# Peptides against a protein of PDB entry 3T6J: the designs that were tried, part 1

Every score and structure here is a prediction.

Target 1, 375 residues: chain A of PDB entry 3T6J
Amino acid sequence: PIVESYIGFIESYRDPFGSRGEFEGFVAVVNKAMSAKFERLVASAEQLLKELPWPPTFEKDKFLTPDFTSLDVLTFAGSGIPAGINIPNYDDLRQTEGFKNVSLGNVLAVAYATQREKLTFLEEDDKDLYILWKGPSFDVQVGLHELLGHGSGKLFVQDEKGAFNFDQETVINPETGEQIQSWYRSGETWDSKFSTIASSYEECRAESVGLYLCLHPQVLEIFGFEGADAEDVIYVNWLNMVRAGLLALEFYTPEAFNWRQAHMQARFVILRVLLEAGEGLVTITPTTGSDGRPDARVRLDRSKIRSVGKPALERFLRRLQVLKSTGDVAGGRALYEGYATVTDAPPECFLTLRDTVLLRKESRKLIVQPNTRLE
Target 2, 372 residues: chain A of PDB entry 3T6J as posed
Amino acid sequence: PIVESYIGFIESYRDPFGSRGEFEGFVAVVNKAMSAKFERLVASAEQLLKELPWPPTFEKDKFLTPDFTSLDVLTFAGSGIPAGINIPNYDDLRQTEGFKNVSLGNVLAVAYREKLTFLEEDDKDLYILWKGPSFDVQVGLHALLGHGSGKLFVQDEKGAFNFDQETVINPETGEQIQSWYRSGETWDSKFSTIASSYEECRAESVGLYLCLHPQVLEIFGFEGADAEDVIYVNWLNMVRAGLLALEFYTPEAFNWRQAHMQARFVILRVLLEAGEGLVTITPTTGSDGRPDARVRLDRSKIRSVGKPALERFLRRLQVLKSTGDVAGGRALYEGYATVTDAPPECFLTLRDTVLLRKESRKLIVQPNTRLE
Positions, changes and structure headers below are counted from each chain's first letter, unless a header gives other numbers.
Peptide ipSAE was made for these designs. It is ipSAE averaged over its two directions, with the distance scale d0 held at 1.0 Angstrom where the peptide's residues are scored. Compare it between designs on one protein only; published cut-offs may not apply.
The geometry check fails a fold that doesn't show the stated peptide or that is severely misdrawn somewhere.

## One batch from the design tools (peptide; made by RFdiffusion4, then SolubleMPNN)

Design b1_p8_1_s1 (from b1_p8_1, 5 letters changed)
Fold by OpenDDE base, seed 5:
Structure b1_p8_1_s1 (fold): chain B 375 residues (1-375), chain A 8 residues (1-8)
Amino acid sequence: as target 1 above (375 residues)
Amino acid sequence: MTGTFYFD
């Protein structure tokens, strides 16, 4: 088999400032069969990048064809096992040298193993559909998240010689209508500038790209879904995200006013964005479980994903990108922390919902490593 | 950057 590995100080999720990497490593085997759909996604990446809701001036100047491989993990050393990876973590290198994407296929498979009776916070009518399409929707989301999420967008930079990588006279900020007024200076990076919100902010951008682009027919076709199946995959992908936003509350520490997991914070932010969109798109209803204890239900109106959800996500995603590109930390922090704030304010009462989430929490699944032998 | 983390 084809073996891939990486090792080193790679991911900075455990650094409060988002800059120092945790020592991590894995050994994995390439799953050729599962890689095929990601290769098709790569083949369409340049076109799909144009579908993202920002001007071409905010996208990378030159498309660099990345690698995308599905991996079955044999061993993983680190604080957590991701579903996908995009490296390197330096935006300048991504822009000039390219990047590689991987999907950790057998990790995703573990996530797919959801028992219906343990599936919390969904309407009964959604459970079977959710179980059926969770896996396929994850493939779509991870692919888009890594390739077109982390793999998209341009940072405006002034180099050490004073040269800009954008035309200061002609590039317009689509949010303000004005010329670009801020950028990254020499030595400044995404992580160094945005610091405490950098990781979660970027994950939120990537997750939003996934939700946004999964609405594109070509994307679903690439993954082999057509007709009603395609619509179901879309629905379940969005449903999973809003559910994840609720589940994310587990990782908020009220006493410290902080989040303990970047991806979960990102998912909560997306939930808040979609709730703000209103019009009955997303509804979270506190309920009482069969055991007489607090419960909740998340409802997503399928018919409003395109009409209500997409425009809301489009505006939000564009704002994320513009603020990222321009290095506008103040604006970015205000936007992101605003949506990441957890209060007990009506109508959602998120702190109360958090208690419900914790009450319904189950033990984390154990991921057991395989072994190999020569035959 | 790593992609989506899943916590049960």
Scores: peptide ipSAE 0.057, ipTM 0.803, DockQ to the pose 0.569; fails the geometry check
Fold by OpenDDE base, seed 2:
Structure b1_p8_1_s1 (fold): chain B 375 residues (1-375), chain A 8 residues (1-8)
Amino acid sequence: as target 1 above (375 residues)
Amino acid sequence: MTGTFYFD
């Protein structure tokens, strides 16, 4: 077997400023069979990057072919076990030197285990479909999230010698129609500029890339889905995201007006974007459970994903990227914190929904680390 | 930057 490992100060989720890495390490075995689908995704990555909703001037100047491997984790030391990893965690290095992607296959397999009777906040008619396609849709989402989410976009930089990595005279900001007015100076990084929102903002961008690109037929084909199956995978992926946005409220602390999980905050933001799109795309309905206590249902109109959802997500995702590329912290913070704000305003009444989420909270899943044997 | 996908 091929063994992979890494050790060091890698992920910065526990740093309030998103800069200081937590000591982390894993030992894993390469799953060759499961890696094949991600290799196919890598082979199409350069073309798929062009499908993202920003001009080529906001994308990497040169595509650097990354590695993408599925790993079965033997041991993981850290505050949490991820489903996927993209390294290094520096945008400048990603765009100049390249990156590596990892899917933690056996971690995902554990996450796929869902009991129908315990599945919260979904309509009964969606539960069986959700259970059937959650795993496959998650594979698609993780692949896109890591490879084309974290692996996409360009930071505009002025180096220590005053040289720009973009043409100031010809590059136009697609949101303003004007020339580029801000950039990263020497020594400035994504994390240093965007600080407290950097981690969650980037996760939101990556998740949005996943939702946006999963609509592309080529992506579904790479993962072996066509026709009705492809449409079901798309539906369940989007449904899972809007459900996750509701579940995310568990990780919000109202008294401190802060989020305790970067990914959950990101998923809530996406939910808010899709709710704002309106037209019946997403509906959250408070209900009463069979036990007589508060409950809720999330509904996603499948027929409106492409007509309503995609355009809304496109606009939002483009804004995220443009603000990131230009180092516009004020604009980025205003946009992101606006969607990340949790109030009890109608019609959603998110603080009230949070109480429902907490009431219906599932037991935390535990991952028992495996062992190996000789055959 | 962050490069980790956490499942829910």
Scores: peptide ipSAE 0.045, ipTM 0.791, DockQ to the pose 0.784
Fold by OpenDDE base, seed 1:
Formats: C-alpha cells, structure tokens, sequence
Structure b1_p8_1_s1 (fold): chain B 375 residues (1-375), chain A 8 residues (1-8)
C-alpha cells in the first residue's frame, strides 16, 4: 500500500491567537479508488476558481496544481481527527510553492454513521434524504472546502523591498469601488494579523466556498451526480450546514464569550448569514419533544437555495475574501465577530437554543484505530 | 489547515 504520514506542529486551532501549532501526526494508507474523484476535481480547479465571487486580482496570480488524495487513517495523534487537511498553512507557500489536500475517508465514514432515530433537529420528511445523501454531500463539501476553499485567494503584500504583489493603480476593491488601501506588510501573516479569529474565519471562508460551488453543475458531475441526485446532494449539503450551525452552539461558552471549536464557530456564522437572508430560506423552530422537553427543527427551503441563499452567501464570501486579501483586520473582525455573536435576542434566541442543543446532545462517537492484516 | 470536523 501507499503510505502517507505527517508529524509536527501543524494546526493552530488550540492556540487562542491562531499562531502556534499543535503537535500532531498520522499514518494513513492511500485509497486509490476514492482519490480519483478528487483528482478530477483538481483537474477542474483552475476553471472553478474563476467561479468564486471575487475578481481575478484577488485570486492567486498563478495556479499551482495541488495534490489531492483520499486517505484511510491508521493512527492519528492529536486533539481531533479531521475530515480533510490542506497544507501547508502558510499563505505565501501556498501561493508560490503549492499545497496538498487530503480527505480522511474512513473518518468521513464515521461521520456518516448516524441512526435515523438519533438524528436531531431535522424535520421528519428530511431525515431519510439526509441519511441517504449526507455521505456523498460530505465528499463534495470536503473536496471543495480543502481544494477551492483553503486553496483559493490572494493576500496583498508589500515585501521587505517595498514592492507590491498587486498593481496599486489598477486593482479595485469590489466592495468599495476604490483602490486598495491596506495590505500585509513584510513579516505580517494571516495568523499574525487576524489572530483570535484567523482560524475560524478561514474555516468559514472555506465552508462557504463549499456551499457556493456545490451549486455548480460541473462540481456535481465530477462527483458522479446528475439530475435529481445532484439536486438532492446540494440540498442535503446546505441542510447539513444549517443544521451544523445549530449544533455548533454546543461549542460556545457563554460565560467566557468564546468558541471552543473553530469549524463549528464557522458553521454558526454561516447559519447566521443564511438566516439574515430571510425570505423563508432557513427556519429554526423551537418545539417540544416526545419527552415533553425542549427540542428544535431546522428547515431549509430547497426552492430558495439559489434565489436567496446563493446571493447572500456570495456577498458574504466576497466580503470575507476582500477583507482577508487587504489585511483589513478591523473590518474583518467587525464582520466575523458580528455574525459569531451569540445572544438571546429574538427571533432566534440562540442562547435558549443552545440549552436545547445541549439537552439533546448525544454521546460523542468514539473513533478507534482500525484493524489491519495481511489477507 | 485542518479541514472540516463533523459532529452530531
């Protein structure tokens, strides 16, 4: 088998300032069959990058074809096992040297293992569809998240010699209509500037890319979906995201006004964006469970994904990228923390919903090292 | 960066 591994200080999610890496490592085996879909996605990546809602001037100057591999993890040492990985984490290296993507296939398989009777916060009429397409939609989302999420966008930089990596006279900020007024100076990085929000902000951008691009027919075709199946995969992917945004409340600590999981914070932010879009796109309804205790239901109107959801996400995603590219920490923090704020304000009453989420929380799945043997 | 985590 083809064995892949990495080890070292890699991910900074455990650092409140998003800069110091946690020591982690894994050993995995390449799943060649599953890698084929991601290879097809890579083959289309350059074209798909153009579909993202920012000008080419905010995208990488040169496309560098990355590697994308599906892995079955044999052992993982760290605080958590991801569904996918994009490395390196240094934007300058991503822009100049390239990057690698992996999907941890057997980790995804664990994530798929949800029993219908234990599936919380969904309408009954969505449960079977959700169960059927959660796995496939995850494959799509992970692929897009890693390759075109983390793998997209440009940072505007002035180097140590005073040279800019963009034309100050011609590049226009699509949000303001003005020339670029801020950038990263020599020695400044994404993490150093955006600090406490850097990791979650970037995850939010990547997740948003996934939702946005999964609407593209070519993406679904790459993953082998067409017709009604493709539409169901799209629906379930978006449904999963809004559900995840609700579930995310588990990872918020009201007393400390902080989030304990960057990806979940990101998903909550996306939920807030889609709720703000209004027009009946997303509805969270508090209910009473069969046990007489609080419950809730999330409804996503399928017919409004493209008409309401996509434009809202487009605007938000563009803002994320523009603020990231320009190193506008004040603007970025205002935007992101605004959507990441958890209060009990009507109509959502998120703190109350959090209590419901905690009440309905199931035991965490235990991930165990797989058995390997010679056949 | 580490990709998405999934929790139910």
Amino acid sequence: as target 1 above (375 residues)
Amino acid sequence: MTGTFYFD
Scores: peptide ipSAE 0.047, ipTM 0.795, DockQ to the pose 0.594
Fold by OpenDDE base, seed 3:
Structure b1_p8_1_s1 (fold): chain B 375 residues (1-375), chain A 8 residues (1-8)
Amino acid sequence: as target 1 above (375 residues)
Amino acid sequence: MTGTFYFD
C-alpha cells in the first residue's frame, strides 16, 4: 500500500487570530479507487476554474496542477479529524508553488452512517434521498471544496520593491467597476489581515465553490453520476448544506457572540445567503415534534436551485473573492459578519431555532481509528 | 487549510 503522512504545526483553526498552527499529524493509506475520481477532477480543474464567478484577473495567473489523493486514515493526532485537507495554508505559496489536496475517505464514510429515525430537521419525503446520496454528494462537495475552493483565487500583492502582481491600469473590480484600490503589502497575508474571520471566511468561500460548481454537468460526470442520479446528488448536496446551516447554531455562543467552529459558521452564512434569496428556495419552519416539544423542518425547493439559488450564490461568492483578492478587510468583515450575525429577529428567529437545535441534538459520533491488514 | 469537518 501507498502510505502518506504529515506532521507539524499546520492548521490554525484553534487560533482566534487564525495564525498559529496546531501541532497535528496523520498516517494514512491511499485509496486508489477513490483517488482516481479526484485525478479526473484535477484533470478538469483548469477548465472548471474558469467557471467560477470572477474575472480571470482575480484567478491565479498560471494554473499549477495540484495533487489530489483519497486517503484512509489510520491514525490522526489532533483536536479534530477533517474530511479534507488543502495545503500549504499560505495563499502566496498556493499561487506560486502549488498545493496538494487530500480527502479523508474513511472519515467521510463515518458521516454516511445515518439512521433514518434520528435524522432531524428534514421533511419525510427527503429523508430517503438524503440517506442514499449524502455520502456521494459529500464526496463531490469535499473534492470541489478543496481543489477548486481553497485552490482558487488570487491575492493582489505589491512586493517589497513596489511591483504589483496585477496591472493597475487594466484590472477592474467587478463589483465597483473601478480600478483596484487595495491590495496586500509585503508581509501581509490573508490571515494577518482578516484575522478573526479569516478561517471561517475562507471555509465559506470554499463551501460556496462546492455548491456552485456541483451544478456543472462535467463535475457530476467525473464522479460517475448521470441523469436523475446526478440531479439527486446535486439536490442532496444543497439540502445537506442548508440543513448544516441550521445545525451550525449548536456552535454559536450567544453570550460571547462568537462561533466555536469555523466550518459551521461558514455553513450558517451560506444558509443566510440562500434564505435572503427568497422566492421559496429555502424554508425553515418551526414545528412541534411527536414528543410535543419544539422541532423544525428545512425545505429546499429543488426546482429553484438553478434559477434562484445559483444566482444568489454567484453574487455572494464573487463578493467574497473580490474582497479577499483586494485585501478589503472592512468590506469583507462587513459582509461576512453581517451574514454570520445570529439574532432572534423574525421571521427566522435563529436564537429560538438554536434552542430547538440543541434540544434535538444527538450524541456526538465517536470515531475509532482503525487497524489494517493484508488480505 | 484543513477542509470540512463531517456533518452530523
Scores: peptide ipSAE 0.051, ipTM 0.806, DockQ to the pose 0.647

Design b1_p8_1_s2 (from b1_p8_1, 4 letters changed)
Fold by OpenDDE base, seed 5:
Structure b1_p8_1_s2 (fold): chain B 375 residues (1-375), chain A 8 residues (1-8)
Amino acid sequence: as target 1 above (375 residues)
Amino acid sequence: MTGTYYFD
């Protein structure tokens, strides 16, 4: 088998300032069969990047073909095991040297092992569909998240010699209609500049890219879905995201007004964006469970994903990218923290919903290292 | 960057 590994101070999710890496490492085996889908995605990446909702001037100047592999993890050391990875974490290196993507296939498989009776916050009519397509939709989401999420977008930079990596006279900010007024100076990085919101903001951008691009028939075709199956995968992917946004409330600490998990914060933000879109796209309804205690249901109107959801996500995703590219920390923080704020204001009453989420919380699944054997 | 985390 082909063995891959990495080790070091890699991810900064546990650093409040997003700068210091946590020691992490894994040993994994390449899953050749699953890697084939991601290879096809890589082959289409350059074209798919053009489908993202920002001008080419806000995208990388040159496409660098990345590596993408599906891995079955044998050993993982760290505070949490991801479903996918995009490295290196330095945007300058991603832009100039390239990057590598991996999907942790057997980790995804563990996530798929949800029992129907334990599946919370979904309508009964959605449960079977959700169970059927959660895995496949998650493969799509992870692939897009890593390759075209983390792998997309340009940072506007002025180097130590005063040179810009963009044309100051011709590049226009699509949100303001004006020339670019801010950028990263020499020594400034995404993490150093956006600091406390950097990790979650970037995860939100990547997740949004996944939702946005999964609507493209070409993407679904790459993953082997056609017709009704493709539409079901799209639906379940979006449904999973809005559900995850509700579940995310577990990771909010009201007393400290902070989030304890960057990805979950990101998912909550996306939920807020899609709720703001209105028009019956997403509905969260408090209910009473069979046990007589509080419960809730998340409803996503399939017919409104493209008509309501996509435009809302497009606008939001473009704003995320523009603010990131221009190093506009004030604007970025205002936007992101606005959506990340958790209150008990009607109609959602998120703090009350949080109590419901905590009440319905199941024990965290344990991922157990497999044994290997020579034959 | 790591990808999606899943929590029950």
Scores: peptide ipSAE 0.048, ipTM 0.797, DockQ to the pose 0.524; fails the geometry check
Fold by OpenDDE base, seed 4:
Formats: structure tokens, sequence, C-alpha cells
Structure b1_p8_1_s2 (fold): chain B 375 residues (1-375), chain A 8 residues (1-8)
């Protein structure tokens, strides 16, 4: 078998300032069969990057073909087991030297294992569809998240010699219509500048890329979905995200006004963006369960994903990228923290919903090391 | 960066 591994101070999610990496490592075996779809995605990456809602001037100057492999994890040492990985975590290296992507296939399979009777916050009519397409939609989302999410965008930099990696005279900020007014100075990084919001902000950008690009027919085709199946995969992917945004409230600590998980905070932000879009796209309805206790239902109007959801996400995603590229910490923080706030304001009453989420929380899965064998 | 998904 082809064995892959990595080890070191890699992910900074547990650092409140997003700078210090947690020591982690894994050993995995390449899943050749599952890697084929991701290879096709890589083959289309250069073209798909052009579909992202920012000018080419905000994208990497040179496309560097990355690796993308599906892995079956034998052991993972760390505080959390990811579904996908994009490394290195340094944006400067990503844009100049390239990067590698992996999908942790057997970890995804664990996520797929949901019993219908334990599936919270969905309408009954959506449960079977959700169970059927959760796995496939996750493959799509993770692939896009890593390759075209984390793997996209350019940081504007002035080096130690005063040279810029962009043309100050011609590059225009698509949000303002003006020339670029801010950038990263020598020694400044994404994490050092955006600090407390850096990890979650970037995860939000990557998740948003996944939702946005999964609407593209070429993406669905790459993953082998056409017609009604493709539409179902899209629907379930978006439905999963809005549901995740509700579930995310578990990881918010009201007393400290902080989030304990970067990805969940990101998913909550996306939920807020899609709720803000209005027009009946997303509805969260408090209900009473069969046990007489509080419950809730998330509804996503499939017919409004493209007409309402996509434009809202497009605008938001573009803003995320522009603020990231220009190193506009003030603007980025204002935008992101605005969507990341959790209050009990109507109509959503998120703090009340949080109580419901906690009440309906299922016991966490026990993830154990797998065995592999020759037969 | 990693994509971590939790589901209840």
Amino acid sequence: as target 1 above (375 residues)
Amino acid sequence: MTGTYYFD
C-alpha cells in the first residue's frame, strides 16, 4: 500500500490568536479508487478558480497543480480528526510554492453513519434524502473546501525591499472601485494580522467556496452526478450546512462571548448570511418534540438556492476574499464578527435555540483506530 | 488547514 504521513505543529485552531500550532500527526493509506474523483477535480481546478467571485488579480498569479489524495487513516494523533486537509497553512507558501490536499475518506464515512431516528432538526420529508446524499455531498464539499477554498486567493504583499506582488496602478478593489490601499507588509501573515478571527474566517471562506462552486454543473459531473441526482446532492450539501450552522451553537459559550470551534463558528456565520438573504430561503422554526420538550426544524427552500442563496453567498464570499487579500483587518473583523454574534434577538432567538440544541445533543461518537488486512 | 465536521 501507499502510505502517507505527516507530523508536527500544524493546525492553530486551539490557539486563540491562531498562530501557535498544535502538535499532531497521522498515518494513512492511499485509497486509489476514491482518489480518482479528486484527481479529476484537480484537472479542472485552474478553470474552476475562474468561477470564484473575485477578479483574477485577487487569485494566485500562477496556477500550481496540487496533489489531492483520498486517505484511509490508520491513526490520527490530535485534538480533532479532520475530514480534509490543505497544507501548508502558510498562505505565502501556498501561492508561491503550492500545496497538497487530502480527503480523509474513512473519517468521512464515520460522519455518514447517522441513524434516522437520531437525526435532529430536519423535516421528516428531508431525512431520507439527507441520509442518502450526505456522504456524496460531503465528498463534494470537502474536495471544494480544500482544493478551491483553502487553495484559492492571493495575498497582496510588499516585500522587505519594498516591491509589490501586484500592480498598484491597475489592480482595482472590486468592492470599492478604487486602487488597492492596504496589503501585507514584510513579516506580516494572515494569522498575525487577523489573529483571533483568522482560523474561523478562513474556514468560513473555504466552506463558502464549497457551497458556491457545488452549484457548478462541471463540479457535479466530476463527482459523477447529473440530473436529479446532482440537484439532490446540491440540496443536501446546502441543507447540511444550514443545519450545521444551528448545531454550531453547541460550541458557543455565552458567558464568555466566544466560540470554541473555528469550523462551527464558520458554519454559523454562513447560516446567518443565508438567513439574511431572506425570501424564505432558510427557516428555523422552534417546535415541541414528541417528548414535550423543545425542538426545532430547519427548512431550506431548494428552489431558492440559486436565485436567493447563490447571490447572497457570492457577495459575502467576494467580500471575505477582498478583505483577506488586502489585509484589511478592521473591515474583515467588522464583517465577520458581525455575522458571528449570537444574541437572543428575534426572529431567530439564537440563544434560545442554543438551549434547544444542547437539549437535543446526541452522545459523541467514539472514533477508534481501524484495522487493515490483506485478503 | 483542516476541514473538521461534527454531526449529531
Scores: peptide ipSAE 0.047, ipTM 0.801, DockQ to the pose 0.485
Fold by OpenDDE base, seed 3:
Structure b1_p8_1_s2 (fold): chain B 375 residues (1-375), chain A 8 residues (1-8)
Amino acid sequence: as target 1 above (375 residues)
Amino acid sequence: MTGTYYFD
C-alpha cells in the first residue's frame, strides 16, 4: 500500500489570531479508487477555476496542478480530525509553488452512518434522500472545498521592492468599478491582516465554492453522477449545508459573542446568506416535537437553488474573494461579522433556535482509529 | 488548511 504522513506545526485553528500552528500528525493509506475521482477533478480544475465568480485578474496568474489523494487514516494525532486538508497554508506559496489536497475518506464514511430516527431538523420527506446521498454529496463538497476553494484566488501584493503582482492601471475591482485601492504589503499575510476572522472567513469561502461549483454538470459527471442522481446530490449537498448552518449554533457562545469552531461559523454565515436571498429558498420553522418540547424544521426549495440560491451565493462569494484579494480588512470584517452575528431578532430568532439545537443535540460520535493488515 | 470537520 501507498502510505502518506505528515507531522508538524500545521493548522492554526486553535490560535485566536490564526497564526500559530498546532502540532499534529497523521499516518494514512492511499485509497486508489477514490483518488481516481479526485484526479479527474484535478484534470478539470483549470477550466473549473474559470467558472468562479471573479475576474481572471483575481485568480492565480498561472495554474499549478496540485495533487489530490483520498486517504484512509490509520492514526491522527491532533485536537480534531478533518474531512479534508489543503496545504501549505500560506497563500503566497499556494499561488507561486502549488499545493496538495487530501480527502480523509474513512473519516467521511463515518459521517455517513446516520440513523434515520436520530436525524434532526429535516422534513420527513427529505430524510431518506438525505441518508442516501449525504455521503456522496459530501465527497463532492470536500473535493471542491479543498481543490477549488482553498486552491483558488489571488492575493494582490506589493513586494519589498515596490513591484506589484497586478497591473494597477488595468485591473478593476468588480464590486466598485474602480482601480485597486488596497493590497498586501511585504510581510503581510492573510492571517496577519484578517486575524480573528481569517480562518472562518476562508472556510466560508471554500464552502461557498463547493456549493457554487457543485451545480456545474461537469463536476457531478466527474464524481459519477448523472440525471436525477446528479440533481439529488446537488439538492442534498445544499440541504446539508443549510442544516449545518442551524446545527452550527451549538458552537456559538452568546456570553462571549464568539464562535468555537471556524467551519461551523462559516456554515452559519452561508445559511444567513441563503436566508437573506428570500423567495422561499430556505425556511426554518420552529415546531413542537413529539415529546412536546421545541423542535425545528429546515426546508430547502429544490426548484429555487439555481434561480435564487446560486445568484445570492455568487454575489456573496465574489465579495469574499475581492475583499480577500485586496486585503480590505475593514470591508471583510464588516461583511463577515455581519453575517456571523447571532441575535434573537425576528423572524429567525437564532438565539432561541440555539436553545432548540442544544435541546436536540445528540452525543458526538466516537472515532476509533483502525488497524490494517495484509491479506 | 484543514478542510471541513465532519458534522451530523
Scores: peptide ipSAE 0.070, ipTM 0.795, DockQ to the pose 0.634; fails the geometry check
Fold by OpenDDE base, seed 2:
Structure b1_p8_1_s2 (fold): chain B 375 residues (1-375), chain A 8 residues (1-8)
Amino acid sequence: as target 1 above (375 residues)
Amino acid sequence: MTGTYYFD
């Protein structure tokens, strides 16, 4: 078997400033069969990047073909085990040197296991569909999240010699209609500049890319879905995201006005964006469970994903990228923290919903290290 | 980036 490993101070999720890496390491075996589908995604990556909702001037100047491998993890040392990985964690290096993607296949397989009777916050009519397509939709989302989420976009930089990596005279900010007025200076990075919101903001961008691009027929075709199956995968992917946004409230600490998990904060932000779109796209309804205690239901109108959801996400995702590219911390913070704010304001009453989420909290899934054997 | 974490 082909063995892959990495070890070092890699991820900064536990650093409040998003800069200091936590010691992490894994040993994994390449799953050749599962890697094949991600290779097909890589083959289409250059074309799919053009489908993202920002001008080419805000995308990488040169496409660098990355690696994408599915891995079965034997051991993972760290604060948490991811479903996918994109490295290196430096945007400048991603632009100039390239990157590598991995999907932790056996981790995803464990996550796919869902018992219908324990599935919270979904309508009964959605549960069977959700269970059926959760796995396939996760494969799509993770692939897009890593490859085209983290692997997309350009940072505007002025180097130590005063040279720009963009044409100041011709590049226009699509949000303002004006020339570019801010950029990263020498020594400034995404994490150093955006600091406390950098990790969650980037995860939000990557998750949004996944939702946005999963609507593209070519993406679903790459993963082997067509017709009604493709539409079901799309629906379940979006449904999972809005549900995750509700579940995310577990990781908010009201007393400190802070989030304890970057990905969950990102998912809550996406939920807020889709709720703001209105028109009945997403509905969260407080209910009473069979036990007489508070419960809730999340409803996503399938027929409004493309007509209402996609345009809302497009605008939001473009704003995320433009603010990231230009190093506009003030604008980026205002946008992101605005959607990340948790209040008890009607109609959602998120703080009240948080109590419901905590009440209905499922047991944390544990991943136990596998073993190998000689055959 | 370690990408997507799921808490189901």
Scores: peptide ipSAE 0.046, ipTM 0.788, DockQ to the pose 0.591; fails the geometry check

